Peptides against a protein of PDB entry 4KTY. Designs and how they scored, part 5

Target 1, 266 residues: chain A of PDB entry 4KTY
Amino acid sequence: YVLNDIGVIFYGEVNDIKTRSWSYGQFEDGILDTCLYVMDRAQMDLSGRGNPIKVSRVGSAMVNAKDDEGVLVGSWDNIYAYGVPPSAWTGSVDILLEYRSSENPVRYGQCWVFAGVFNTFLRCLGIPARIVTNYFSAHDNDANLQMDIFLEEDGNVNSKLTKDSVWNYHCWNEAWMTRPDLPVGFGGWQAVDSTPQENSDGMYRCGPASVQAIKHGHVCFQFDAPFVFAEVNSDLIYITAKKDGTHVVENVDATHIGKLIVTKQI

## One batch from the design tools (peptide; aimed at target 1 V166 Q197)

Design b1_p9_2_s4 (made by RFdiffusion4, then SolubleMPNN; from b1_p9_2, 4 letters changed)
Fold by OpenDDE base, seed 5:
Structure b1_p9_2_s4 (fold): chain B 266 residues (1-266), chain A 9 residues (1-9)
Amino acid sequence: as target 1 above (266 residues)
Amino acid sequence: SFVLPFKPP
């Protein structure tokens, strides 16, 4: 989880699972320096740099460019005219070294790229980490732990009312650490995510959220447990918006989200 | 080609 500098990322559709190799390169020249530079850019004090809780949280913020001129600019519009298409990256090293050299965010990333770079960051700093892929990953945008899908009377999705969304797959990271800030038993793997999805107390960041806490429904535990819980466990609520303004729940699907969560056993 | 993540309808 720390020593392996090459990994496998799962992607694609749940019924057509694909894998790609990713070079983390945490031991390559300049990478550790770049990781330290990232923490410098975050203005992280020295006292926190030895705390994996703080480091992983800062990393989740800084691997994305939002808010803080972090490492990667996301692009999901299939237009990559001012950078590298996300699919062209094969590892973290070039991205991190470009960031260090240019001192500007690198274009472009999507979830697996964010996860790859974040994995390098964590491993480079001695935090055991792995990439996790969640198929049918929910993006709850209103923090109600549900995926509210609004339908027109004809059954088509009302895109204006439907703010929540589901990714066919989403990649994030799990980092291994003790959680003295949580009750006993909620250390171990912690979900952290650098893909900018939601604002968390002022920044686009996510985690660390205790995997054990999520599994047991403890969404009150810091950090961002409700969001991570929703990613893997939200119910799909199909709501028909009537012309008269009334809403009717047509269906509830409790099995669609988080249909498969996979990670390489490293 | 690489399968990009997307939000299915």
Scores: peptide ipSAE 0.421, ipTM 0.917, DockQ to the pose 0.168
OpenDDE base, seeds 1, 2, 3, 4: peptide ipSAE 0.401, 0.407, 0.402, 0.399; ipTM 0.914, 0.915, 0.913, 0.913

Design b1_p9_3 (made by RFdiffusion4)
Pose (drawn by RFdiffusion4):
Structure b1_p9_3 (pose): chain A 261 residues (1-241, 247-266), chain P 9 residues (1-9)
Amino acid sequence: YVLNDIGVIFYGEVNDIKTRSWSYGQFEDGILDTCLYVMDRAQMDLSGRGNPIKVSRVGSAMVNAKDDEGVLVGSWDNIYAYGVPPSAWTGSVDILLEYRSSENPVRYGQCWVFAGVFNTFLRCLGIPARIVTNYFSAHDNDANLQMDIFLEEDGNVNSKLTKDSVWNYHCWNEAWMTRPDLPVGFGGWQAVDSTPQENSDGMYRCGPASVQAIKHGHVCFQFDAPFVFAEVNSDLIYITAHVVENVDATHIGKLIVTKQI
Amino acid sequence: QYKLPFEPP
C-alpha cells in the first residue's frame, strides 16, 4: 500500500470482472515534486501538511479540476476535444507530469482515472492507500441516503423527476490513518474520493470518511460519511407520483473489491 | 463506466 508502484483496478460486472493494470509511478522522476506542487496550487497551508486527514481531504479536492483548477477534468461526452479519452490512460505518470509542465488541468478522466492519480498522490507522500471498486454504486443527489425513483402513472420511470442514479461501477480510494478527531475505533481505512459527484462544504471532494463508521451507520462522523454510505448501501425507493410503491434493499453495492496483497 | 437505467419494480 506504500511501495508497490503498479496495481490493478477492477471493473465490469460481478460475474464478469474485468481488470485494468495501472502504473502509479510514485517513484518516477518529477512525481514527488508534482505532489508538492498540487498542495501548493491548492493553497494548502504548510502547517497542516503533516496531518494525513488534511492532506487526504485536500487531495480529494485537488485531483479534480472543478473549483480549483486541479489535476484532471472528467468527461463522458464521447468527443473529448483537445485531450485524451479517459480509457486511453494506463497510469498516473503522464497525467501528473503533464499537469506540472503545462500548469493546466489535464483532459480527460473518469472514476478509475481519478482514483489512479489520487492513489499515486497518497503513496508518493507516504500515506498507505489502495483503490476500491463498488459495483452498482449509488449516487445520491438530495442527501437523504436513499435512491428516489419516481414512477409515472403507467409504472414507467419519470426521467424528469428522478435525479438520483446508479453506476455500473465506481472506484475511489482508501487511505490509512488514525482519526484523533473521531472517537477511538474509527481509524484505519478512510474512504477518500476525488471524482466529482457532490459538493462537500462548497467543493467537489469527499472524505476522509471512516469505513468503520460507515459500516455501523455512524455517519455523523466527518467527513462525508453519509454520501459514502449511500454509495454502498442505500435502498431503492420506488415512488409513484406521492405513494411508496416498493423498496429494493439489495440492489446497491453488490460487491466491493480491491487488489490482493 | 456508465449509469444504469432504472426499471419498474

Design b1_p9_3_s1 (made by RFdiffusion4, then SolubleMPNN; from b1_p9_3, 3 letters changed)
Fold by OpenDDE base, seed 2:
Structure b1_p9_3_s1 (fold): chain B 266 residues (1-266), chain A 9 residues (1-9)
Amino acid sequence: as target 1 above (266 residues)
Amino acid sequence: QHVLPFKPP
């Protein structure tokens, strides 16, 4: 989880799982220096740089460009002017070195690119890390731990009312660390995500959230446990919006979200 | 090429 400089990222559909090679390159020339530069840009105190909790949280913020002129600009509109299409990247090295050289955010990334670069950052700094892919990954935007899908009377989705959404797949990272700030037993793998999805106490960042805590429904544990829990365990609530303004729950699907979570075993 | 993630409507 630290020594491997090349890996595999899972993507595609749950019924047609695909794999992509990704070069992390944490041992390549200039990469460690770039990771230190990232922490410098974040104005991270030296005393915190030895704490994987702080490092992973800062990394989740800085790998995306939002808020702090971090590493990667996300784009999901299929228009990638003045940059590189997300699918063209094959590893983290070129991205990180470009960031260090230009001192400006690199265009463009999507979830697997964010996860790949973040994985390099973590491993470069000695934090065991892996990429995980969640198929049917929920994006809860109002922290109610459910996907509210509003339907018109004809059965079509009301896009104006429906704010929550589901990715066919989403990639994030798990980092290994102790959690002395949590009760005993909630160390180990921690979910962290650098893809800018939701604001977390003023910044687009996510985690570390204890995988064990999420597994046992402890959403009160820092950081961002409700969001991560929703990604993997939200119920789909189908609500018909009637013409008179009333809402009727038509169906509940508790099995759709988080249908499969996979990672490459090293 | 890479299959881009998407959110169904």
Scores: peptide ipSAE 0.250, ipTM 0.834, DockQ to the pose 0.166
OpenDDE base, seeds 1, 3, 4, 5: peptide ipSAE 0.239, 0.039, 0.248, 0.250; ipTM 0.833, 0.722, 0.831, 0.835

Design b1_p9_3_s2 (made by RFdiffusion4, then SolubleMPNN; from b1_p9_3 with E7K)
Fold by OpenDDE base, seed 3:
Formats: sequence, structure tokens, C-alpha cells
Structure b1_p9_3_s2 (fold): chain B 266 residues (1-266), chain A 9 residues (1-9)
Amino acid sequence: as target 1 above (266 residues)
Amino acid sequence: QYKLPFKPP
């Protein structure tokens, strides 16, 4: 989880699982220096740089460009006119070295690119890390642990009212660490995510969230456990919005989200 | 990567 510099990332659809190779390159020249530079740009105290909890949380913020001029600019418009299309990247090295050289955010990334770069960052700093792919991954926008899908009377989605969304797949990271700030048993793998999805206490960041805590339904523990829980376990609530303003729950699907969660075993 | 539209079953 630290020594491998080449890996695979799962993507595609739940019924058509695909893999892509990704070069992490954590041992390549200039990469460690760039990871230190990232923490410098975050103005991270030296005393915290040995704490994987703080490092992974800062990394989740800094691998995306939002808020802090971090590494990658996300784009999902399928144009990518002013940079490199997300699908063109094959590894972390070129991205990180460009960031270090230009001192400006690199364009463009999507979830597997964010996860790939973040994986390099974590491994480079000695934190065991892996990429996780969740098929049918929920994006809870209003922090109610459910996906509210508003429908017109004709059954089509009302995009104006529907703020929540579901990715066909989403990639994030798990980092291995002890959690002395949590009860015993909630160390080990921690979910962290650098793809900018939701604001977490002032910044676009996510985690570390205890995988064990989430598996046992504990969403009260820092950081961002409710959001991660919703990604893998939220119910889809289909609501018909009537013209008179009345809302009627038409259906509840408790099985759609988090249909498959895959990671490479090293 | 893309977000799916949904309809009830």
C-alpha cells in the first residue's frame, strides 16, 4: 500500500466493470518535494505534518483547486478547452510536476484523477493508501442522509428542485492510520476524498472518516462521516412535486446506492 | 464520469 508505484483504478458501470492503469510515481524525482510544497501552500504547521489525520485532511483540501489554489481543477463539461482532458492523464507525476513548476492549479481532473494524485500524495508521505471505487455513488447536497429526487407529475426529474445526485461511479481514497481521537476499534482504513463535492466546515474536503465506524452505522464521528455514509448507503426518495406545492413520496429505493465497492488488494 | 437521471421503478 506504500511501495507499489503502479496501480489499477476501477471504473465504468456496475454491470461492466473496467480497469485503467495509473502510475502513482511516488518515488520519482521531484514528487516528494512537490508533496511538501503542497503542504507549504496550505500553510500547514510543521508539527502537524507527522500526523496522518491532519495530513490526509489537508491533502483532501489541497488536491483540489477550490478555496486554496490547490493542485487540480475539476471539470465535467466535456469540453476541457483550456487544459488536458481528464481521460488523457495516465499518472500523477506530470500533474504534480506541472503544479510545482507553474505554481498554478492544473486543468483538468475528475474523480479518478483526483484519487490518483491523492494516492500519490498519501503514499509519498508514508501513509498507506488505496483507491476505492463506489458504483452508484450518492452525492447528498443537503446533509439529510438521503437522496431526494423530485419528480414532475409526468415522472421526469425536476432538475430545479432536485439538488442531490448520483454518480454512475465515484473514486476516493482510503488511508490507513490510527484514530486516537475516536473510540477504540475505529482506526484502520479511513475514507478521504479530494474530489470537490461538498463544503466541509469552510473548505471543499472530505475525511478522514472511519470505515469501521461507518460500517457499524456511526456517523457522529469526525470527519464527514454523514457524507461518506450517504455516498454508500443513502436511500433514494422519489418525491412528486404537485403544482399546488404539495410533495408526495412515490417510492423509496434502499438498494440502489453503493451497489458495489471495489478496491485493489496489494 | 457522469450523473444518472432516475425514474422510480
Scores: peptide ipSAE 0.035, ipTM 0.697, DockQ to the pose 0.787
OpenDDE base, seeds 1, 2, 4, 5: peptide ipSAE 0.031, 0.030, 0.034, 0.028; ipTM 0.693, 0.695, 0.728, 0.692

Design b1_p9_3_s3 (made by RFdiffusion4, then SolubleMPNN; from b1_p9_3 with K3V E7K)
Fold by OpenDDE base, seed 5:
Structure b1_p9_3_s3 (fold): chain B 266 residues (1-266), chain A 9 residues (1-9)
Amino acid sequence: as target 1 above (266 residues)
Amino acid sequence: QYVLPFKPP
């Protein structure tokens, strides 16, 4: 998980799973220096740099450009006029070296690019890490642990009322570490996500969230456990918005979200 | 063609 400098990322649809190679290149010239530079830009104190909890949390913030002029600018508009299309990247090295050279965020990334770069960052700093792909990944925007899908009376989705959303797939990272800040048994794999999705205590970041805690429904454990829980386990609640202003729950689907979670075993 | 992530309706 630390020594492997090339990996496979799962993507596509749940019924048409695809893979792509990704070069992490954590041992390439300039990459370690760039990772240190990232932590410098984050103004991370020296004492925290040896703590994988703090490092992974800072990394989740800094791999995206939001808030702190971090590494990657996300773009989902299919234009990409002022940079490189997300699909054109084949590894982390060029992205990180460009960031170090220009000292400006690199354009553009989407989830697998964020996850790829973040994986390099973690591995480069000695944190075992892997990329996880979640098919039908929920994005809970109001922290109620459910996907509220509002429907018109004709059955069509009301896009104005529906703020929650579901990705066909989403990639994030799991980092291996002890969690002395949590009860015994909640160390090990921790979900961390650098794709800017939701604000976490002032910045677009996510994790580390204990995978074991999520698995056992302990959403009160830091960091961002409710959000990660919702990504993999939220119920879809279909609500009809009546013309008279009333809301009626029409259906609940507890099986759609997190239909498949895949990671490469090393 | 690489399949980009998207949010299906």
Scores: peptide ipSAE 0.250, ipTM 0.829, DockQ to the pose 0.167
OpenDDE base, seeds 1, 2, 3, 4: peptide ipSAE 0.205, 0.227, 0.216, 0.208; ipTM 0.814, 0.817, 0.815, 0.810

Design b1_p9_3_s4 (made by RFdiffusion4, then SolubleMPNN; from b1_p9_3 with K3A E7K)
Fold by OpenDDE base, seed 5:
Structure b1_p9_3_s4 (fold): chain B 266 residues (1-266), chain A 9 residues (1-9)
Amino acid sequence: as target 1 above (266 residues)
Amino acid sequence: QYALPFKPP
């Protein structure tokens, strides 16, 4: 989990799972220096740099450019006019070295790119890490732990009212660490996500959230457990918004979200 | 071409 220089990222559809290689390059020249530079840019106290909880949380913030001029600018508009298309990246090294050289956010990334770079960051700093792909990954935007899908009376989705959304797939990271800040048994794999999705106490970051805590429904445990829980376990609530202003729950789907969660076995 | 993630309808 630390020494592996090349990985596999799962993507595609749940019924058409695909894989691509990703070069993490945590041992390449300049990469460790860049990771330290990232923490410097975050103005991270030296005392916290040995704490994987703090490091992974800072990393989740800094691998994305939002808030703090971090490493990667996300783009989902399929234009990519002022940078490199997300699909063109094959590894973390070029991205990190460009960031270090230019001292400006690198364009562009999407979830697997964020996850790839974040994986390098974690591994480079001695934190065991892996990439996880969640198919039918929910994006809860109002922290109610469910996907509210509003429908017109004709059954079509009302895009104006529907703010929650579902990715066909989403990639994030799991980092291995002890969690002395949590009850016994909730160490181990921690979900961390650098793809900018939601604000977490002032900036776009996510985790570390105990995988075991999420598995057992402990959404009160820091950090961002409700969001991660929703990504993998939200119910789809189909609500018809009638012309008279009333809302009627038409259906509930408890099986759609988190249909498959995959990670490479190392 | 790499399959990009998207929001299914």
Scores: peptide ipSAE 0.261, ipTM 0.834, DockQ to the pose 0.167
OpenDDE base, seeds 1, 2, 3, 4: peptide ipSAE 0.247, 0.257, 0.245, 0.241; ipTM 0.831, 0.831, 0.828, 0.823

Design b1_p9_4 (made by RFdiffusion4)
Pose (drawn by RFdiffusion4):
Structure b1_p9_4 (pose): chain A 261 residues (1-241, 247-266), chain P 9 residues (1-9)
Amino acid sequence: YVLNDIGVIFYGEVNDIKTRSWSYGQFEDGILDTCLYVMDRAQMDLSGRGNPIKVSRVGSAMVNAKDDEGVLVGSWDNIYAYGVPPSAWTGSVDILLEYRSSENPVRYGQCWVFAGVFNTFLRCLGIPARIVTNYFSAHDNDANLQMDIFLEEDGNVNSKLTKDSVWNYHCWNEAWMTRPDLPVGFGGWQAVDSTPQENSDGMYRCGPASVQAIKHGHVCFQFDAPFVFAEVNSDLIYITAHVVENVDATHIGKLIVTKQI
Amino acid sequence: QYLLPFEPP
């Protein structure tokens, strides 16, 4: 989780698992300097850089280009003007070195690409890290920790009212650290996510959220545990437009995986 | 990566 500069990112389906190799390249010439440049650009106060909670949270904001001209711009537009389609990248190095050289956000990326770059950032600085993949990953748009699916009278999905969504898969990172800001028992792996989905305190960032706190539903502990809980375990609520029609308690988060040791 | 459509129950 620190010294391995290559990895595997899982994607596809639960019974049709696909792998994508990834070069983290945290030891390549120019990368460590690039990680420092990322924190400089984020205007991160130097006095907080010894705190992995802060470093990881800044990283989750700065790896994406929203709000702060950070590292990577997301796109699903099937055009990818003036850049590289997200699927073309095979590692983090070219992205990070281009960012340092051009001093401009790099185009383009999707969840595994954000996760790969963020993983490089963490391991390069010495924060143990890994990439996790969540199949059937919920995206909660109204912060009620459930998927609200509105139905028309005919029982079909009302696409105008329905805002929540589900991904075939989503990838984020886990960073290893103590959590002196939380009660004992909530250190270890922290979920951190640099793919923009929801604002957290006015910026696109997410985490660190204690995985242990998410497991027992103690999502009151900072940061962004409710959103992460909703990604892995929200119920689907079918609502006819208001009458609750049905509840699917098993659809979300069918499997979560990471590369073996 | 893509969004999954919702289906009626």

Design b1_p9_4_s1 (made by RFdiffusion4, then SolubleMPNN; from b1_p9_4, 3 letters changed)
Fold by OpenDDE base, seed 1:
Structure b1_p9_4_s1 (fold): chain B 266 residues (1-266), chain A 9 residues (1-9)
Amino acid sequence: as target 1 above (266 residues)
Amino acid sequence: MYKLPFKPP
């Protein structure tokens, strides 16, 4: 989880799982220096750089360019002018070295690129880390732990009434650490995500969220446990918007989100 | 990756 410098990332569809190789390159020349540079750009105090909780949270913010001119600019519109298409990247090294050289965000990434670069960052700094792929991954936009789907009276979906959405797949990271700030038993793997999805206390970042806490339905523990919980366990709530302005729950589907969660061992 | 359109139940 630290020494392996090449990995496999799962993607595609739940019924057509695909894999791509990714070179983390945490031991390549200039990569450690670049990771330190990232923390410098974040203005992270030296006293916090030995704390994996603080480091992983800063990393989740800085691997994306939002808020702080971090490493990667995300793009999902299939227009990648002035940069590299996300699918063209094969590893973290070129991205990190470009960032260090140009001192400007690198274009472009999507979830597996963010996760790949973030995995390099974590491993480079001695934090055991792995990439996790979630198929049918929910994006809860209003923090209510459910996917709100609005139907017209004729039964058709009205996509204008909700910002909630579901990715065919989404990749994030798990980092291994103790959590002295949480109750006993909630250390170990912590979900962290550098793909800019939602604002967390002023920045586009996510985690560390205790995987054990989330598995047991404890979303009250820092950081961003409700969002991560929703990614893997949101119910679909089908709501009919009546002409009179009333909302009626027509159906609930508790099986749609998080159909498969995959990670590579070692 | 892409967003899946919601479908009626």
Scores: peptide ipSAE 0.597, ipTM 0.953, DockQ to the pose 0.907
OpenDDE base, seeds 2, 3, 4, 5: peptide ipSAE 0.036, 0.037, 0.042, 0.594; ipTM 0.726, 0.726, 0.727, 0.945

Design b1_p9_4_s2 (made by RFdiffusion4, then SolubleMPNN; from b1_p9_4 with L3V E7K)
Fold by OpenDDE base, seed 5:
Structure b1_p9_4_s2 (fold): chain B 266 residues (1-266), chain A 9 residues (1-9)
Amino acid sequence: as target 1 above (266 residues)
Amino acid sequence: QYVLPFKPP
């Protein structure tokens, strides 16, 4: 998980799973220096740099450009006029070296690019890490642990009322570490996500969230456990918005979200 | 063609 400098990322649809190679290149010239530079830009104190909890949390913030002029600018508009299309990247090295050279965020990334770069960052700093792909990944925007899908009376989705959303797939990272800040048994794999999705205590970041805690429904454990829980386990609640202003729950689907979670075993 | 992530309706 630390020594492997090339990996496979799962993507596509749940019924048409695809893979792509990704070069992490954590041992390439300039990459370690760039990772240190990232932590410098984050103004991370020296004492925290040896703590994988703090490092992974800072990394989740800094791999995206939001808030702190971090590494990657996300773009989902299919234009990409002022940079490189997300699909054109084949590894982390060029992205990180460009960031170090220009000292400006690199354009553009989407989830697998964020996850790829973040994986390099973690591995480069000695944190075992892997990329996880979640098919039908929920994005809970109001922290109620459910996907509220509002429907018109004709059955069509009301896009104005529906703020929650579901990705066909989403990639994030799991980092291996002890969690002395949590009860015994909640160390090990921790979900961390650098794709800017939701604000976490002032910045677009996510994790580390204990995978074991999520698995056992302990959403009160830091960091961002409710959000990660919702990504993999939220119920879809279909609500009809009546013309008279009333809301009626029409259906609940507890099986759609997190239909498949895949990671490469090393 | 690489399949980009998207949010299906």
Scores: peptide ipSAE 0.250, ipTM 0.829, DockQ to the pose 0.166
OpenDDE base, seeds 1, 2, 3, 4: peptide ipSAE 0.205, 0.227, 0.216, 0.208; ipTM 0.814, 0.817, 0.815, 0.810

Design b1_p9_4_s3 (made by RFdiffusion4, then SolubleMPNN; from b1_p9_4, 3 letters changed)
Fold by OpenDDE base, seed 5:
Structure b1_p9_4_s3 (fold): chain B 266 residues (1-266), chain A 9 residues (1-9)
Amino acid sequence: as target 1 above (266 residues)
Amino acid sequence: QSVLPFKPP
């Protein structure tokens, strides 16, 4: 998980799973220096740089440009006039080296690009890491662990009222570490996500969230367990907004979110 | 070119 410099990222649809190669390049010239530079830009204390919990959390913040002029600017509007389309990237090296050289955020990324760069960052710093793809990945915007889908009386989605959303797929990372800050048994793989989705205690970051904790429903464990839990285990709540202002729950789907979670095991 | 993620209806 540290030595492999080329990986596979899963994407596409749950019924049409696709893979792409990604060059992590954690051993390439200048990459380690760039990772250290990223931590410098984050103003990370030297004492924390040996702690994978702190490093992965800082990395989740700094791989995205939000808040701190981190590495990558996300773009989801299919307009990439001032940079490189997310699909054009084939690895982390060019992105990281551009960031180091320009000292400005690199445009543009989406989830697999964020995950790819973050994977390089983690592996470069000796943290075992892998990319995880979740199909039908929920984006809970109000931290209620539900996907509230509001419907008009005609059955169409009310986009104004519906703030929660679901990605057909989303990529994030899992990093291997001990969690002495958690009860025994919740070390191991930790979910971390550098794609800017939600604010976590003041900045766009996510994790580390114990995979075991999430699996057992322990959403009170730091960091961002509720959000990660929602990504993989939210119920879809279909609510009809009546003309009189009343809301009626029409249906609950507990099987839609997180239909498939895939990662390269080798 | 990778297929971009999207939010299905």
Scores: peptide ipSAE 0.288, ipTM 0.848, DockQ to the pose 0.167
OpenDDE base, seeds 1, 2, 3, 4: peptide ipSAE 0.266, 0.260, 0.280, 0.282; ipTM 0.841, 0.836, 0.840, 0.840; seed 2 fails the geometry check

Design b1_p9_4_s4 (made by RFdiffusion4, then SolubleMPNN; from b1_p9_4, 3 letters changed)
Fold by OpenDDE base, seed 5:
Structure b1_p9_4_s4 (fold): chain B 266 residues (1-266), chain A 9 residues (1-9)
Amino acid sequence: as target 1 above (266 residues)
Amino acid sequence: MYVLPFKPP
């Protein structure tokens, strides 16, 4: 998890799972220096740099450009006019070195690019890490742990009222660490996500959230457990918004979200 | 072509 500099990222559709190779390159020249530079840009104190909890949380913030002029600018508009299309990247090295050289956010990334770069960052700093792909990954925007899908009376989705959304797939990272800030048993793999999805106490970041805590429904455990829980386990609530202003729950689907979660074993 | 993530309707 630390020494492997080439990985596989799962993507595509749940019924058509695909894989791509990704070069992490954590041992390449300049990469460690860049990771240190990232922490410098985050103004991370020296005492925290040895703490994987703090490092992974800072990394989740800094790998995205939001808030802090971090590494990658996300783009989902399929234009990419002022940079490199997300699909053109094959590894982390060029991205990180460009960031270090230009001292400006690199364009552009999407979830697997964020996850790839973040994986390099973690591994480079000695934190065992892997990329996880969740198919039918929920994006809960109001922290109610469910996907509220509003429907018109004709059954079509009301896009104006529906703020929650579901990715066909989403990639994030799991980092291995002890969690002395949590009860015994909730160390190990921690979900961390650098794709800017939601604000977490002032910045677009996510985690570390204990995988064991999420698995056992402990959404009160820091950090961002409710969001991660929703990504993998939220119910779809179909609500018809009537013309008279009333809302009627038409259906609840508890099986759609997190249909498949996959990661490379090593 | 690489399959981009998207939010299906």
Scores: peptide ipSAE 0.209, ipTM 0.817, DockQ to the pose 0.165
OpenDDE base, seeds 1, 2, 3, 4: peptide ipSAE 0.180, 0.161, 0.165, 0.172; ipTM 0.804, 0.795, 0.793, 0.796

Design b1_p9_5 (made by RFdiffusion4)
Pose (drawn by RFdiffusion4):
Structure b1_p9_5 (pose): chain A 261 residues (1-241, 247-266), chain P 9 residues (1-9)
Amino acid sequence: YVLNDIGVIFYGEVNDIKTRSWSYGQFEDGILDTCLYVMDRAQMDLSGRGNPIKVSRVGSAMVNAKDDEGVLVGSWDNIYAYGVPPSAWTGSVDILLEYRSSENPVRYGQCWVFAGVFNTFLRCLGIPARIVTNYFSAHDNDANLQMDIFLEEDGNVNSKLTKDSVWNYHCWNEAWMTRPDLPVGFGGWQAVDSTPQENSDGMYRCGPASVQAIKHGHVCFQFDAPFVFAEVNSDLIYITAHVVENVDATHIGKLIVTKQI
Amino acid sequence: NHFIPFPAP
């Protein structure tokens, strides 16, 4: 989780798992300097850089280009003007070195690309890290920790009212650290996510959220645990437009995986 | 990756 500069990112379906190799390249010439440049650009106060909670949270904001001209721009537009389609990247090095050289956000990326670059950032600085993949990953748009699926009278999905969504898969990172800001028992792996989905305190960032706190539903502990809980375990609520029609308690988060040691 | 439709109720 620190010294391996290559890895595997899982994607596809639960019974049709695909792998994508990834070169983290945290030891390549120019990468460590690039990681420092990322924190400089984020205007991160130097006095907080010894705190992995802060470093990881800044990283979750700065790896994406929203709000702060950070590293990577997301796109699903099937055109990818003036850049590289997200599927073309095979590692983090070219992205990070281009960012340092051009001093401009790099185009383009999707969830595994954000996760790959963020993983490079963490391991390069010495924060143990890994990439996790969540199948049937919920995206909660109204912060009620459930998927609200509005139905028309005919029982079909009302696409105007329905805002929540579900991914075939989503990838994020886990960073290893103590959590002196939380009660004992909530350190270890922290979920951190640099793919923009929901604002957290006015910026697109997410985490660190204690995985242990998410497991027992103690999502009151900072940061962004409710959103992460919703990604892995929200119920689907079918609502006829308002009458609750049905509840699907098993659809979300069918499987979560990471590369074996 | 991409969004997927909701299953039938």

